# Ledger of designs, part 71: peptides against a protein of PDB entry 6FBK

Target 1, 90 residues: chain A of PDB entry 6FBK
Amino acid sequence: EDTGVRVELAEEDHGRKSTIALRLWVEDPKKLKGKPKDNGAIEFTFDLEKETPDEVAQEMIESGFFHESDVKIVAKSIRDRVALIQWRRE

## One batch from the design tools (peptide; made by RFdiffusion4, then SolubleMPNN)

Design b2_p25_6_s3 (from b2_p25_6, 13 letters changed)
Fold by OpenDDE base, seed 5:
Structure b2_p25_6_s3 (fold): chain B 90 residues (1-90), chain A 25 residues (1-25)
Amino acid sequence: as target 1 above (90 residues)
Amino acid sequence: MSRFEKTLKVLNAEEKEKLRKEAEE
């Protein structure tokens, strides 16, 4: 499923640490129910062992980056990228 | 301080690579 939200590595992943730097932005706003306040990219670290995409997405909502109705689509975008990164590490 | 940092949206490969290198250092 195309979420309209793009998530990319913000650093090179050497597979050595559990934390990764990610960059997230809206590519297709029509896929979201809410209207983002800004169209910039969000950079953040994600701990592959301790954090979940749902919790991080919820934190983004609480920070005002997205509407609460879009938490699941944001979480899915993070999850899909994280799964791909983990697959490449194996 | 928030764990999230808002930056400019990167649409092209060149800008993406520049920001990636800056974030890695």
Scores: peptide ipSAE 0.184, ipTM 0.583, DockQ to the pose 0.184
Fold by OpenDDE base, seed 2:
Structure b2_p25_6_s3 (fold): chain B 90 residues (1-90), chain A 25 residues (1-25)
Amino acid sequence: as target 1 above (90 residues)
Amino acid sequence: MSRFEKTLKVLNAEEKEKLRKEAEE
């Protein structure tokens, strides 16, 4: 399912560390229930061993990047990208 | 420069840890 939220690697992944740099932005705002105040991208680190997409999404909500009603769609976007990255590492 | 580069917000591991600590206090 297209979440309207795009997540990409912000750096080349060599599979050497558990921490990766990701970049996240809204590609289709119509898919979100809230209205993001910023149209920019968010670059952040994600620890594949210590963090979960739901926890990181919740942190983004608490930081004011997204509305609380969109936590699941943001989490799904991160999850889908992380799963793909992990698949490529194995 | 793309529009994303112009409006990029960067949260590194240190900044994320700071936010987590502030939320737990």
Scores: peptide ipSAE 0.130, ipTM 0.511, DockQ to the pose 0.072
Fold by OpenDDE base, seed 3:
Structure b2_p25_6_s3 (fold): chain B 90 residues (1-90), chain A 25 residues (1-25)
Amino acid sequence: as target 1 above (90 residues)
Amino acid sequence: MSRFEKTLKVLNAEEKEKLRKEAEE
């Protein structure tokens, strides 16, 4: 499923630490129910051992980056990227 | 301090096409 939200590594992953730097932005706003005011990229760290995509997505909504109705699609975008990163580490 | 930092503006295909047309006028 194309979420319309793109998530990429903001730095090279050497697989040595539990924290990774991610960059997230809206590629197709038509896939979202809300309309973000700014289509800039959001950079943040993600702890692969302690954090969940759902919790981080909820924090983004609480920060005003996305509408509450889009929490699941944002979380899915993060989850899919994190899973890919974890698979490459194994 | 916010956990999330807003950085580069990402232009989509429509925004890029708009800028291209404006530059040709």
Scores: peptide ipSAE 0.226, ipTM 0.626, DockQ to the pose 0.125
Fold by OpenDDE base, seed 1:
Formats: structure tokens, sequence, C-alpha cells
Structure b2_p25_6_s3 (fold): chain B 90 residues (1-90), chain A 25 residues (1-25)
């Protein structure tokens, strides 16, 4: 499923730590219900053991980066990337 | 300060397509 939101590693992952740096941005704004004011990338750390995509997405909305109606789309984008990272680590 | 930082300007698909069309005119 194409969410229109891209999530990539902001650093090289050696699979040795639980915390990773991620970069998130909107590639296709038509997939979102809200209209973000900024098309820049958001960089942040994510703890693979302590955090969930839903919690982080909710925090992004509370910070004003996305509309509340898009929380599930943002969360899914993070989840899909995290799943790929975890798969590669195995 | 927020844990989230806007650090880079990334062109989305629509912005890229707009620039492409303008370059072809």
Amino acid sequence: as target 1 above (90 residues)
Amino acid sequence: MSRFEKTLKVLNAEEKEKLRKEAEE
C-alpha cells in the first residue's frame, strides 16, 4: 500500500543498537487528508525496543506536523519501514 | 525542543513534476 509518506534511514544501520535515526517526508500529499504546510523532511530517533509507530505518529501530530486524521497513514509508513529494518537485521 | 526536526527540504512528486514541465516549456 502506497501511503504517500516516505521513511528512510538517516544513518547507516549496523544492527548493533536499538535506537536508529529516521527521516520522514511527504512524497504524495494527495494521499493525506490534511495539508502539511511544509514539504521538508523530519529527522528523529526511534527506539526499536521501547517505541511504537502509533505513539510516534501521535506525537508528530501533537507537534503540529500532520493533521489528526492522518495519524494512521503516518504510523503505517513508520511501521512499514521499521519492519523492513528489523527484517534486514535478522 | 521537540524530538522532531525539519532539517531538509525534500521535493515531493508534484513539485518535481512542476519543475519538469517548466523546464520543457
Scores: peptide ipSAE 0.194, ipTM 0.587, DockQ to the pose 0.135

Design b2_p25_6_s4 (from b2_p25_6, 11 letters changed)
Fold by OpenDDE base, seed 2:
Structure b2_p25_6_s4 (fold): chain B 90 residues (1-90), chain A 25 residues (1-25)
Amino acid sequence: as target 1 above (90 residues)
Amino acid sequence: MSRFQKTLKVFNAEEKEEFAEEAAK
């Protein structure tokens, strides 16, 4: 499923640490219920062992980056990328 | 301090240049 939200590595992943740097941005704003406030990307670290996409997405909502109605789509975008990263590490 | 940092899209070279110019002021 294309969420309209893209998540990529913000750094090279050598698979040596549980923490990774990610970059998240809206690729297709039509897929979101809320209108993005501005363009740009959100860079952040994600702990593959301790954090969940849902928790991080919720923090983004609380920080005002997305509308509350889009928390699930944001979480899914993070989850999909994290899953890919984990798959590549194996 | 927020764990999230809003930045310009890395694939937009024009915006990055503009931002760099503004930041240099």
Scores: peptide ipSAE 0.292, ipTM 0.693, DockQ to the pose 0.114
Fold by OpenDDE base, seed 1:
Structure b2_p25_6_s4 (fold): chain B 90 residues (1-90), chain A 25 residues (1-25)
Amino acid sequence: as target 1 above (90 residues)
Amino acid sequence: MSRFQKTLKVFNAEEKEEFAEEAAK
């Protein structure tokens, strides 16, 4: 599924720590219900052991980066990338 | 301080210039 939101590693992943740096941005705003204010990227750390994509997405909404109606597609974008990272680590 | 840091996308040189100009408005 193309969410229109892109998530990439902001650093090289050596698989040594549970905390990774991610970069997230809107690639296709037409996929979102709301209208993000900025077309920049968001960099943040993500703890693979303690955090969930849904919780982090909700925190982004609270920070004002996205409309509340888009929490699920943002969470899915993070989830898909995190799953790929974890699969590569195994 | 927020855990989320707003930054530039991964752009080529041309796209980066356009983004910077738009962000400066």
Scores: peptide ipSAE 0.291, ipTM 0.691, DockQ to the pose 0.118
Fold by OpenDDE base, seed 3:
Structure b2_p25_6_s4 (fold): chain B 90 residues (1-90), chain A 25 residues (1-25)
Amino acid sequence: as target 1 above (90 residues)
Amino acid sequence: MSRFQKTLKVFNAEEKEEFAEEAAK
């Protein structure tokens, strides 16, 4: 499923740390209910052991990056990337 | 301090220019 939100590693993952750097941006704004005014990317760290995509997505909403109606699609985008990273580490 | 840092899309020249232009307004 194309969420219209893209998430990529912002650094090389050596699989040694539980914390990774991610970059998130809107690739297709038509997939979102809200209308982000900023087309930039959001860089942030994610703890693979302590954090969840839903919690981080909620923090992004609270920070004003996305509308509350898009929390699930943002969370899914993060989850999909995190799952891929974890799979690659195995 | 915000956990999230807004950055330019260096990998996409067109988006970088658009973002920079919009941010300058």
Scores: peptide ipSAE 0.282, ipTM 0.694, DockQ to the pose 0.091
Fold by OpenDDE base, seed 4:
Structure b2_p25_6_s4 (fold): chain B 90 residues (1-90), chain A 25 residues (1-25)
Amino acid sequence: as target 1 above (90 residues)
Amino acid sequence: MSRFQKTLKVFNAEEKEEFAEEAAK
């Protein structure tokens, strides 16, 4: 499913750390209920062992990056990328 | 300070110029 939100690694993953750097941005704004203010990317670290996509997405909402109605879409985007990264580490 | 850092996404030369102009609006 195309969420319209893209998440990529902001650094090379050597599979050595539990923390990874991610970059998230809106690729297709019409997929979201809210209207993002700008098209900039959000860079952040994600702890593969301690954090969940839902928690991080909720934090982004609280920070004002997205509308609350889009929390699940944002979370799914993060989840899908994290799952792919973890798959590559196996 | 927020854990989230707003930055420029990867753009080509043309898109980068357009983004900078829109951000300055």
Scores: peptide ipSAE 0.296, ipTM 0.693, DockQ to the pose 0.115

Design b2_p25_7_s1 (from b2_p25_7, 12 letters changed)
Fold by OpenDDE base, seed 3:
Structure b2_p25_7_s1 (fold): chain B 90 residues (1-90), chain A 25 residues (1-25)
Amino acid sequence: as target 1 above (90 residues)
Amino acid sequence: MRKVEFRRLAEEELTEEQREGIAKV
């Protein structure tokens, strides 16, 4: 399902380290329940071994990037990208 | 682990694909 939120690698992934750089942005704001004040790419690291999409999404909400009602959609967008990255590493 | 920072990219840091994909709000 299309979340309206896109997540991409900020770097080439050679499958050698557990921490990766990601970039996240909104492509379709109508998919969100909240109304973001600003939109642009957000860069962050993600530890494939220690972190979860839900935890990172929650931190992003706490940082004020999205409304609390959109935590699940943000988490899903991260999860989907992370799953794809892990699949490609196999 | 808890993150300390999420960084908003400057306009000049965006790829063309990102610039085109980012919705106006």
Scores: peptide ipSAE 0.612, ipTM 0.909, DockQ to the pose 0.748
Fold by OpenDDE base, seed 1:
Structure b2_p25_7_s1 (fold): chain B 90 residues (1-90), chain A 25 residues (1-25)
Amino acid sequence: as target 1 above (90 residues)
Amino acid sequence: MRKVEFRRLAEEELTEEQREGIAKV
């Protein structure tokens, strides 16, 4: 499922640390219920051992980047990328 | 672990793919 939100690694993943740098941006705003007042890539770290996509997405909403109605779509975007990263680490 | 920082990238930090992919809002 295309969430309209893209998440990519901001760095090369050597598979040696639990913390990774990610970048997130909106590619298709029609997929969101809310309308972001601005857009652009957001860079952040994600701890593969300690954090969850839902929690990080919630914090991103609380920071004002997205509307609360889009917390799940943002979380899914992060989850999908994280799952892929973890798959490649196996 | 609680995340504390989100950083909006400057335009010059974007790759061409990112620049092309970022939707106008």
Scores: peptide ipSAE 0.613, ipTM 0.909, DockQ to the pose 0.788; fails the geometry check
Fold by OpenDDE base, seed 4:
Structure b2_p25_7_s1 (fold): chain B 90 residues (1-90), chain A 25 residues (1-25)
Amino acid sequence: as target 1 above (90 residues)
Amino acid sequence: MRKVEFRRLAEEELTEEQREGIAKV
């Protein structure tokens, strides 16, 4: 399902380290319940072993990037990309 | 684990695909 939020690798993944760089941005704001004050690509690291999409999404909300009502959709977008990355590593 | 940083990218750091895909708010 298209969340309207896109997450991509910010670097080439060689499958060697647990930490990866990701970029996240909104492509379709209509998919969000809230209306972000600003938009653009957000770059961040994600530890495949220690972090969860829900935790990272929550921190994005706390940082003011998204409304709390959209935490799950943001988390899903991260989760879907992370799952794909992990799948390709197998 | 606490995630410390989310960095907003500068325009020059964006690929063409990213620049075109980012929706206006």
Scores: peptide ipSAE 0.581, ipTM 0.900, DockQ to the pose 0.765
Fold by OpenDDE base, seed 2:
Structure b2_p25_7_s1 (fold): chain B 90 residues (1-90), chain A 25 residues (1-25)
Amino acid sequence: as target 1 above (90 residues)
Amino acid sequence: MRKVEFRRLAEEELTEEQREGIAKV
């Protein structure tokens, strides 16, 4: 499913460390319920062992990047990318 | 584990693909 939110690696993944750098941005704002006040790429680290997409998405909401109604769609976008990265590491 | 930081990228830090893909809001 196209969430309208894109998540990509900010660095090459050599599969050596549990922490990866990601970039997240909105490509299709019509997929979101809220309307972000600003847009652009957000860079952040994600610990594959200690963090979850839902918790990270919630922290993005708390930081003011997205409306609370969009926490799940943001979480899904992170989850899908993380799952792909983990799959490629296998 | 709580995430410490989310960093908004500067325009010059974006790849061309990212620049073109980022929607105007």
Scores: peptide ipSAE 0.600, ipTM 0.905, DockQ to the pose 0.776; fails the geometry check

Design b2_p25_7_s2 (from b2_p25_7, 12 letters changed)
Fold by OpenDDE base, seed 4:
Structure b2_p25_7_s2 (fold): chain B 90 residues (1-90), chain A 25 residues (1-25)
Amino acid sequence: as target 1 above (90 residues)
Amino acid sequence: MRKVEFKVLAEEELTEEQKEGIAKV
């Protein structure tokens, strides 16, 4: 499913660190139930060993970036990118 | 685990690909 939310690496991944830099932004706001309060890209670190997409997405909602009803959509976007990164590391 | 920072990037800090993606919004 195309979530309308894009997540990309903010740095080259050499597969050496558990913590990576990611960027997240909305490409298609029609896919979201609410309207994001910001149209920019969010840069953040993600610990592949300690953090979960759901918790990070929830914190983004709590910070006011997205509507609470879109937490699962945002989480899925992060999860899908993280899965691809982990796949390439294997 | 609590995230302590989410950095919102301004347009000048975005790649051309990111700008194009945001411009479609």
Scores: peptide ipSAE 0.298, ipTM 0.725, DockQ to the pose 0.839
Fold by OpenDDE base, seed 3:
Parts: structure tokens; sequence; C-alpha cells
Structure b2_p25_7_s2 (fold): chain B 90 residues (1-90), chain A 25 residues (1-25)
């Protein structure tokens, strides 16, 4: 399902390190229940071994980027991208 | 592990060329 939230690699992934750089932004705000804080992109590192999409999404909520009602859709967006990255590494 | 930092880029900083240049899986 199209979450309306886009997550992309901010760097080339050579599959050598557990930490990757990601960029996240909203492409279709109508897919969200709440209104995002801003219309910018969020760059962040993600540790494939230590972090979870749900934890990171929750921290984005706590930081005020998204409404709490959208935590799962944000988490799904991150999870889907991470899953693809992990699949490519195998 | 708690994530500490998020870097925010303004919308105008994310040009179409930059979006196209982002690595895709």
Amino acid sequence: as target 1 above (90 residues)
Amino acid sequence: MRKVEFKVLAEEELTEEQKEGIAKV
C-alpha cells in the first residue's frame, strides 16, 4: 500500500556497515490522518541491527514531526524500505 | 536503542534533481 510517505537511501549502500543514512518525506499528505509539522525531509541514520522502524517512528512523533495517529504509517514506510535494503544485501 | 538526532531539510533544499539523485533500492 502507498503510505504517502517516501523513504530513500541518502547514500549508496555497499552492504558493509549496519548503519545506513535514510531520507524521509511526505509525498501525499492526504494519506495521513494528522498534519505533518513541516513539509521538509528528515535525514537520519538507521542501525539495521539495533533499531526498529516502530521505535524510530515513535521518536519522530515525540519530536513533533507527525501526529501520534500516524505512527504506524510512518513506521511502515521505514520498515518497507529497510526490508528492501536487507533483501538486496542477501 | 533510542535515536537522538534527526536532520531536517527544507522543502526547497530537496530539488527534483536531488530527489532523482537519491539512491533507490
Scores: peptide ipSAE 0.308, ipTM 0.700, DockQ to the pose 0.347
Fold by OpenDDE base, seed 1:
Structure b2_p25_7_s2 (fold): chain B 90 residues (1-90), chain A 25 residues (1-25)
Amino acid sequence: as target 1 above (90 residues)
Amino acid sequence: MRKVEFKVLAEEELTEEQKEGIAKV
């Protein structure tokens, strides 16, 4: 599903470490209920073994990047990308 | 581990590959 929020690898994934670098940005703001604070990309690390998309999304909300009502759509965007990365590693 | 900081980049800092995207899900 197109969440309007795009998540991509910020680095090449060789499948050797659990921590990966990701970039997240809004591609279609109409899919969000609120207006994001910044129109840039957010670069962050994600530990495939220790972290969850929901937790990371919540942290982004707490940081003020997105409206609280959009936490689930942000989490889904991260989850979808992480799923693809995990799939590729298999 | 709780994230304390997020790095914000301008859209122009994205690579062409990232702009094109691997796949839309």
Scores: peptide ipSAE 0.307, ipTM 0.702, DockQ to the pose 0.333; fails the geometry check
Fold by OpenDDE base, seed 2:
Structure b2_p25_7_s2 (fold): chain B 90 residues (1-90), chain A 25 residues (1-25)
Amino acid sequence: as target 1 above (90 residues)
Amino acid sequence: MRKVEFKVLAEEELTEEQKEGIAKV
């Protein structure tokens, strides 16, 4: 599913660390219910063992990056990328 | 644990390689 939100690795993943650097940005704002605060990419670390996409997305909402109505789409975009990363590691 | 830091990069700061992702997944 194309969420309109893109998430990519901000670093090479050697599969050795539980923490990875990710970059998230909006490719298709029409798929969002609200308008993002900024038109840039958000770079952040994600702990594959300790954090969840929903929690990180919620924190992005609390930081004002996205409207609360879009928390699930943001979370899904993170989840999908993380799943791919985990799949590649296996 | 709450994440305290988000770094914002302007789109103009992103190269095509960065947009494609440094590591292909």
Scores: peptide ipSAE 0.300, ipTM 0.690, DockQ to the pose 0.317

Design b2_p25_7_s3 (from b2_p25_7, 12 letters changed)
Fold by OpenDDE base, seed 2:
Structure b2_p25_7_s3 (fold): chain B 90 residues (1-90), chain A 25 residues (1-25)
Amino acid sequence: as target 1 above (90 residues)
Amino acid sequence: MKKVEFKVLKEEELTEEQKEGIAKV
């Protein structure tokens, strides 16, 4: 599914650490229910073993980056990328 | 544990060079 939100690695993944740097930004704002506060990219670390996409997305909303109505689409975007990263590591 | 560190990069700060540096899976 095209969420309109893109998530990419902000660093090379050598598959050695549980923590990775990710970068998230909106490609298609029409896919979002609300208007994001910023038009830039959000760079953040993600612990593949300890964190969940839903929790991180919720924290982004609490920080004011996205509207609460878009928590699931943001979480899905993170989840999809994380899944791909983990798949590549296997 | 709540994440406290989000780094915001403005769209204008994301040059093509910087975009090329993003690793894709």
Scores: peptide ipSAE 0.246, ipTM 0.656, DockQ to the pose 0.322
Fold by OpenDDE base, seed 1:
Structure b2_p25_7_s3 (fold): chain B 90 residues (1-90), chain A 25 residues (1-25)
Amino acid sequence: as target 1 above (90 residues)
Amino acid sequence: MKKVEFKVLKEEELTEEQKEGIAKV
C-alpha cells in the first residue's frame, strides 16, 4: 500500500545481522493527517529481533517528527519495508 | 525509548537508488 511514507535501506543488507539501517521520508504529504516537522529523511537503525514498527513509529512521534494521528501510517511504512527485507533474507 | 538517535538527512543526501526505491510499498 502507498502510505505516502517511504522507507529504504540506508546500507546494503547481507542478512548477517539483526540490526539494519533505514531511511524514512515523506513522499506524499497528502496521505498524512498532520504536517511533518521536517521534510528531510530520518536515518535510524532497526533491530529485526527486538523492535517493532509500532514502537519505532511511536518513538518518532515522541521525537516530534510526525503528528500522533499519523503513528499508524508511519508504522505501516516501516512494517512493509521490514517485511520485504525479511522476505529477501529467506 | 529507542537508544539510537534519529538522524535527519536532507533529500540531497539520498542516493539515486534510494530515490528510485527497491520496491513500491
Scores: peptide ipSAE 0.239, ipTM 0.673, DockQ to the pose 0.344
Fold by OpenDDE base, seed 4:
Structure b2_p25_7_s3 (fold): chain B 90 residues (1-90), chain A 25 residues (1-25)
Amino acid sequence: as target 1 above (90 residues)
Amino acid sequence: MKKVEFKVLKEEELTEEQKEGIAKV
């Protein structure tokens, strides 16, 4: 599914650590129910062992980056990228 | 809560690909 939200690695992943740097930004705002606070890219760390996409997405909403109605789509965007990263590590 | 803060990147800190994505907004 095209969520309209893009998530990419902010660094090269050598598969050596559980913490990775990610960047997230909106490519297609029409896919979101609400309007994002900012059009910029959000850079953040993600612990592959300790954090979940849902938790991180919720934190972003609580920080005011996205409308609460978009928590699932934001979480999915993170989840899909994380899953891809994990797959590549296998 | 996340222990690391979210960092909003300025336009000058974005790659061309990121700029293109943001420009579509």
Scores: peptide ipSAE 0.240, ipTM 0.706, DockQ to the pose 0.802
Fold by OpenDDE base, seed 3:
Structure b2_p25_7_s3 (fold): chain B 90 residues (1-90), chain A 25 residues (1-25)
Amino acid sequence: as target 1 above (90 residues)
Amino acid sequence: MKKVEFKVLKEEELTEEQKEGIAKV
């Protein structure tokens, strides 16, 4: 599903670290229920062993990047990318 | 809580290559 939210690696992944750098931004705001306050990209690290997409998405909501109604779509976007990264590492 | 800070990059700060993704998965 096209969530309208794009998540990409902000660095090359050599599969050596549990922590990776990700970049997240909105490509299609029509897919979101709320309106993001910022049109920029959010760059952050993600610990593949300790963090979850839902927790990170919730932190983004609490930080005011997205409306609470969009927490699941944001989490899904992160989860999908993380899953692909993990798959490639195998 | 997330131990890592969120860094906001303005759209104008992103190159076309960055918009396409630095690393493809």
Scores: peptide ipSAE 0.256, ipTM 0.672, DockQ to the pose 0.351

Design b2_p25_7_s4 (from b2_p25_7, 12 letters changed)
Fold by OpenDDE base, seed 4:
Structure b2_p25_7_s4 (fold): chain B 90 residues (1-90), chain A 25 residues (1-25)
Amino acid sequence: as target 1 above (90 residues)
Amino acid sequence: MKKVEFKRLKEEELTEEQKEGIAKV
C-alpha cells in the first residue's frame, strides 16, 4: 500500500541498538485527507522495544504535524518501515 | 508523550529525493 508518506532511516542500522533514527515526509499529498501544516522532513528516534507506530503517529498529530484524520496513514508508514528494518535484522 | 522531540528539518538538510517529495505538497 502506497500511503503517500515516506519513512527512511536517518542513520545506518547496524542492528546493535533498540533505538533507530527515522526521517518522515509527505511524498504524495493526495493520499492524505488533510493538508500538512508545514513542509519538510521530520526526524525522530523510534524505540523498537518500547514504542508503537500508532503511539508515535498520535504524538505527531498532537504536535501539530498532521491532521487527526491522517493518523492511520502516518502510523502505517512508520509500521511498514519498522517491519522492514526488523526483517533485515533477522 | 514521546520522550524524544520531533525535529522539523531545514530545507538545506533534505536530500534531493526528499525535496522532490515535499515539492509536490
Scores: peptide ipSAE 0.227, ipTM 0.707, DockQ to the pose 0.787
Fold by OpenDDE base, seed 1:
Structure b2_p25_7_s4 (fold): chain B 90 residues (1-90), chain A 25 residues (1-25)
Amino acid sequence: as target 1 above (90 residues)
Amino acid sequence: MKKVEFKRLKEEELTEEQKEGIAKV
């Protein structure tokens, strides 16, 4: 489903390591409660073994990238991308 | 706390593949 937040691989995934580089940006601001201060993409790593989308999203909010009300939307966007990556690795 | 920082990028730094939507979620 369209969360208004897009998450993509920032690197080619060869399925070799548990840590992947991701990029996240707002594609449809109307899907968010708050307005991001910057529309630029956010690049970050995600550890498939140690991190969770909810925790990473929470840290993005705490860092001021998104409004607190959008934490679940951001988390879902990350989760869906991560799930797809994991699926493709199988 | 996440050890790796969140890095803000410009829109121009997105690859064409990313712009096209390499994978629909």
Scores: peptide ipSAE 0.269, ipTM 0.669, DockQ to the pose 0.365; fails the geometry check
Fold by OpenDDE base, seed 3:
Structure b2_p25_7_s4 (fold): chain B 90 residues (1-90), chain A 25 residues (1-25)
Amino acid sequence: as target 1 above (90 residues)
Amino acid sequence: MKKVEFKRLKEEELTEEQKEGIAKV
C-alpha cells in the first residue's frame, strides 16, 4: 500500500544488533490528512525488541512532526519497513 | 520507553537508493 510516507534504513543492516537507524519522510503529502510544514527526512533509531511503530509514531505526533490524524499512516509506514527488515534478517 | 530524539535531515541528505525506494510501503 502506498501510504505516501517512505521509511528506509539510514545504515547498512548487518543483523547484529536490535537497534537500527531509520529515515522517514513524506513522499506524497496528498496521502496525509494533515499538512506537514517541514519536508526533510526524520532520522531516528528503532529498537526492534523494545519499541513499537505505534509508540514511535505517537511520539512523532507529540513532537509536532505530523498531525494526530496521521498517526496510523506513520505507524503503518514504520511497521511495514520494520517487517521487511526483520524478514530479511531471517 | 519513550524515544527522546528525532533528527530532521534535508532531502539532499538521502541516498539515491532511498529516494528511489527499495520497496513500496
Scores: peptide ipSAE 0.239, ipTM 0.686, DockQ to the pose 0.387; fails the geometry check
Fold by OpenDDE base, seed 2:
Formats: structure tokens, C-alpha cells, sequence
Structure b2_p25_7_s4 (fold): chain B 90 residues (1-90), chain A 25 residues (1-25)
């Protein structure tokens, strides 16, 4: 499902480390309930072994990047990309 | 452990590959 939120690698993934750099941005704001003020991408690291998409999404909300009502859609976007990255590593 | 750093970037700072997307999920 198209969440309207895009998540991509911010670096080349060689499949050697558990941490990856990701970039997340809103591609279709109509899919979100909230109205993010800033349209830039968010760059962050994600630990494939220790972090969860839900926790990272929640931290983004707490940091003011998204409205609280959009936490699940943001988390899903991260989850789907992470799953794809993990699949490609196999 | 909470994530401490989120860096805001402009869209123009994205690579063409990132803009096109590796794959839509």
C-alpha cells in the first residue's frame, strides 16, 4: 500500500553492518492526517537489530516532524523499507 | 535507547536514485 511516505537508503548497503542510514520524506501529503510544516527529508540511522519502526516513528512525532495521528503510517513506511532491505540481504 | 539525531534535509539534497526510488512498497 502506498503510504505517501517514502523511505530510502541514504548510503549504499553492503549488508555488513546492522546499522543503516535512511532518508524519509512525504511524497503525498494527502495520505497523512496531519499537515507537516517542513517538506524536507529526514536523515537518520536505523539499527536493524535493536530498533523498531514504531519506536522510531514515535520519536519522530515527539521531535515534531509529524502529527501524532500519523505515527502508524510513518512506522509502516519505515517497516516496509526495512523489510525490503533485509530481504535483499539474504 | 532513544534515537537522538534526526537531520532535516532539503529535497534537492536527495540523489536522483533516491528521488526515483529503489522500489515502492
Amino acid sequence: as target 1 above (90 residues)
Amino acid sequence: MKKVEFKRLKEEELTEEQKEGIAKV
Scores: peptide ipSAE 0.248, ipTM 0.703, DockQ to the pose 0.367

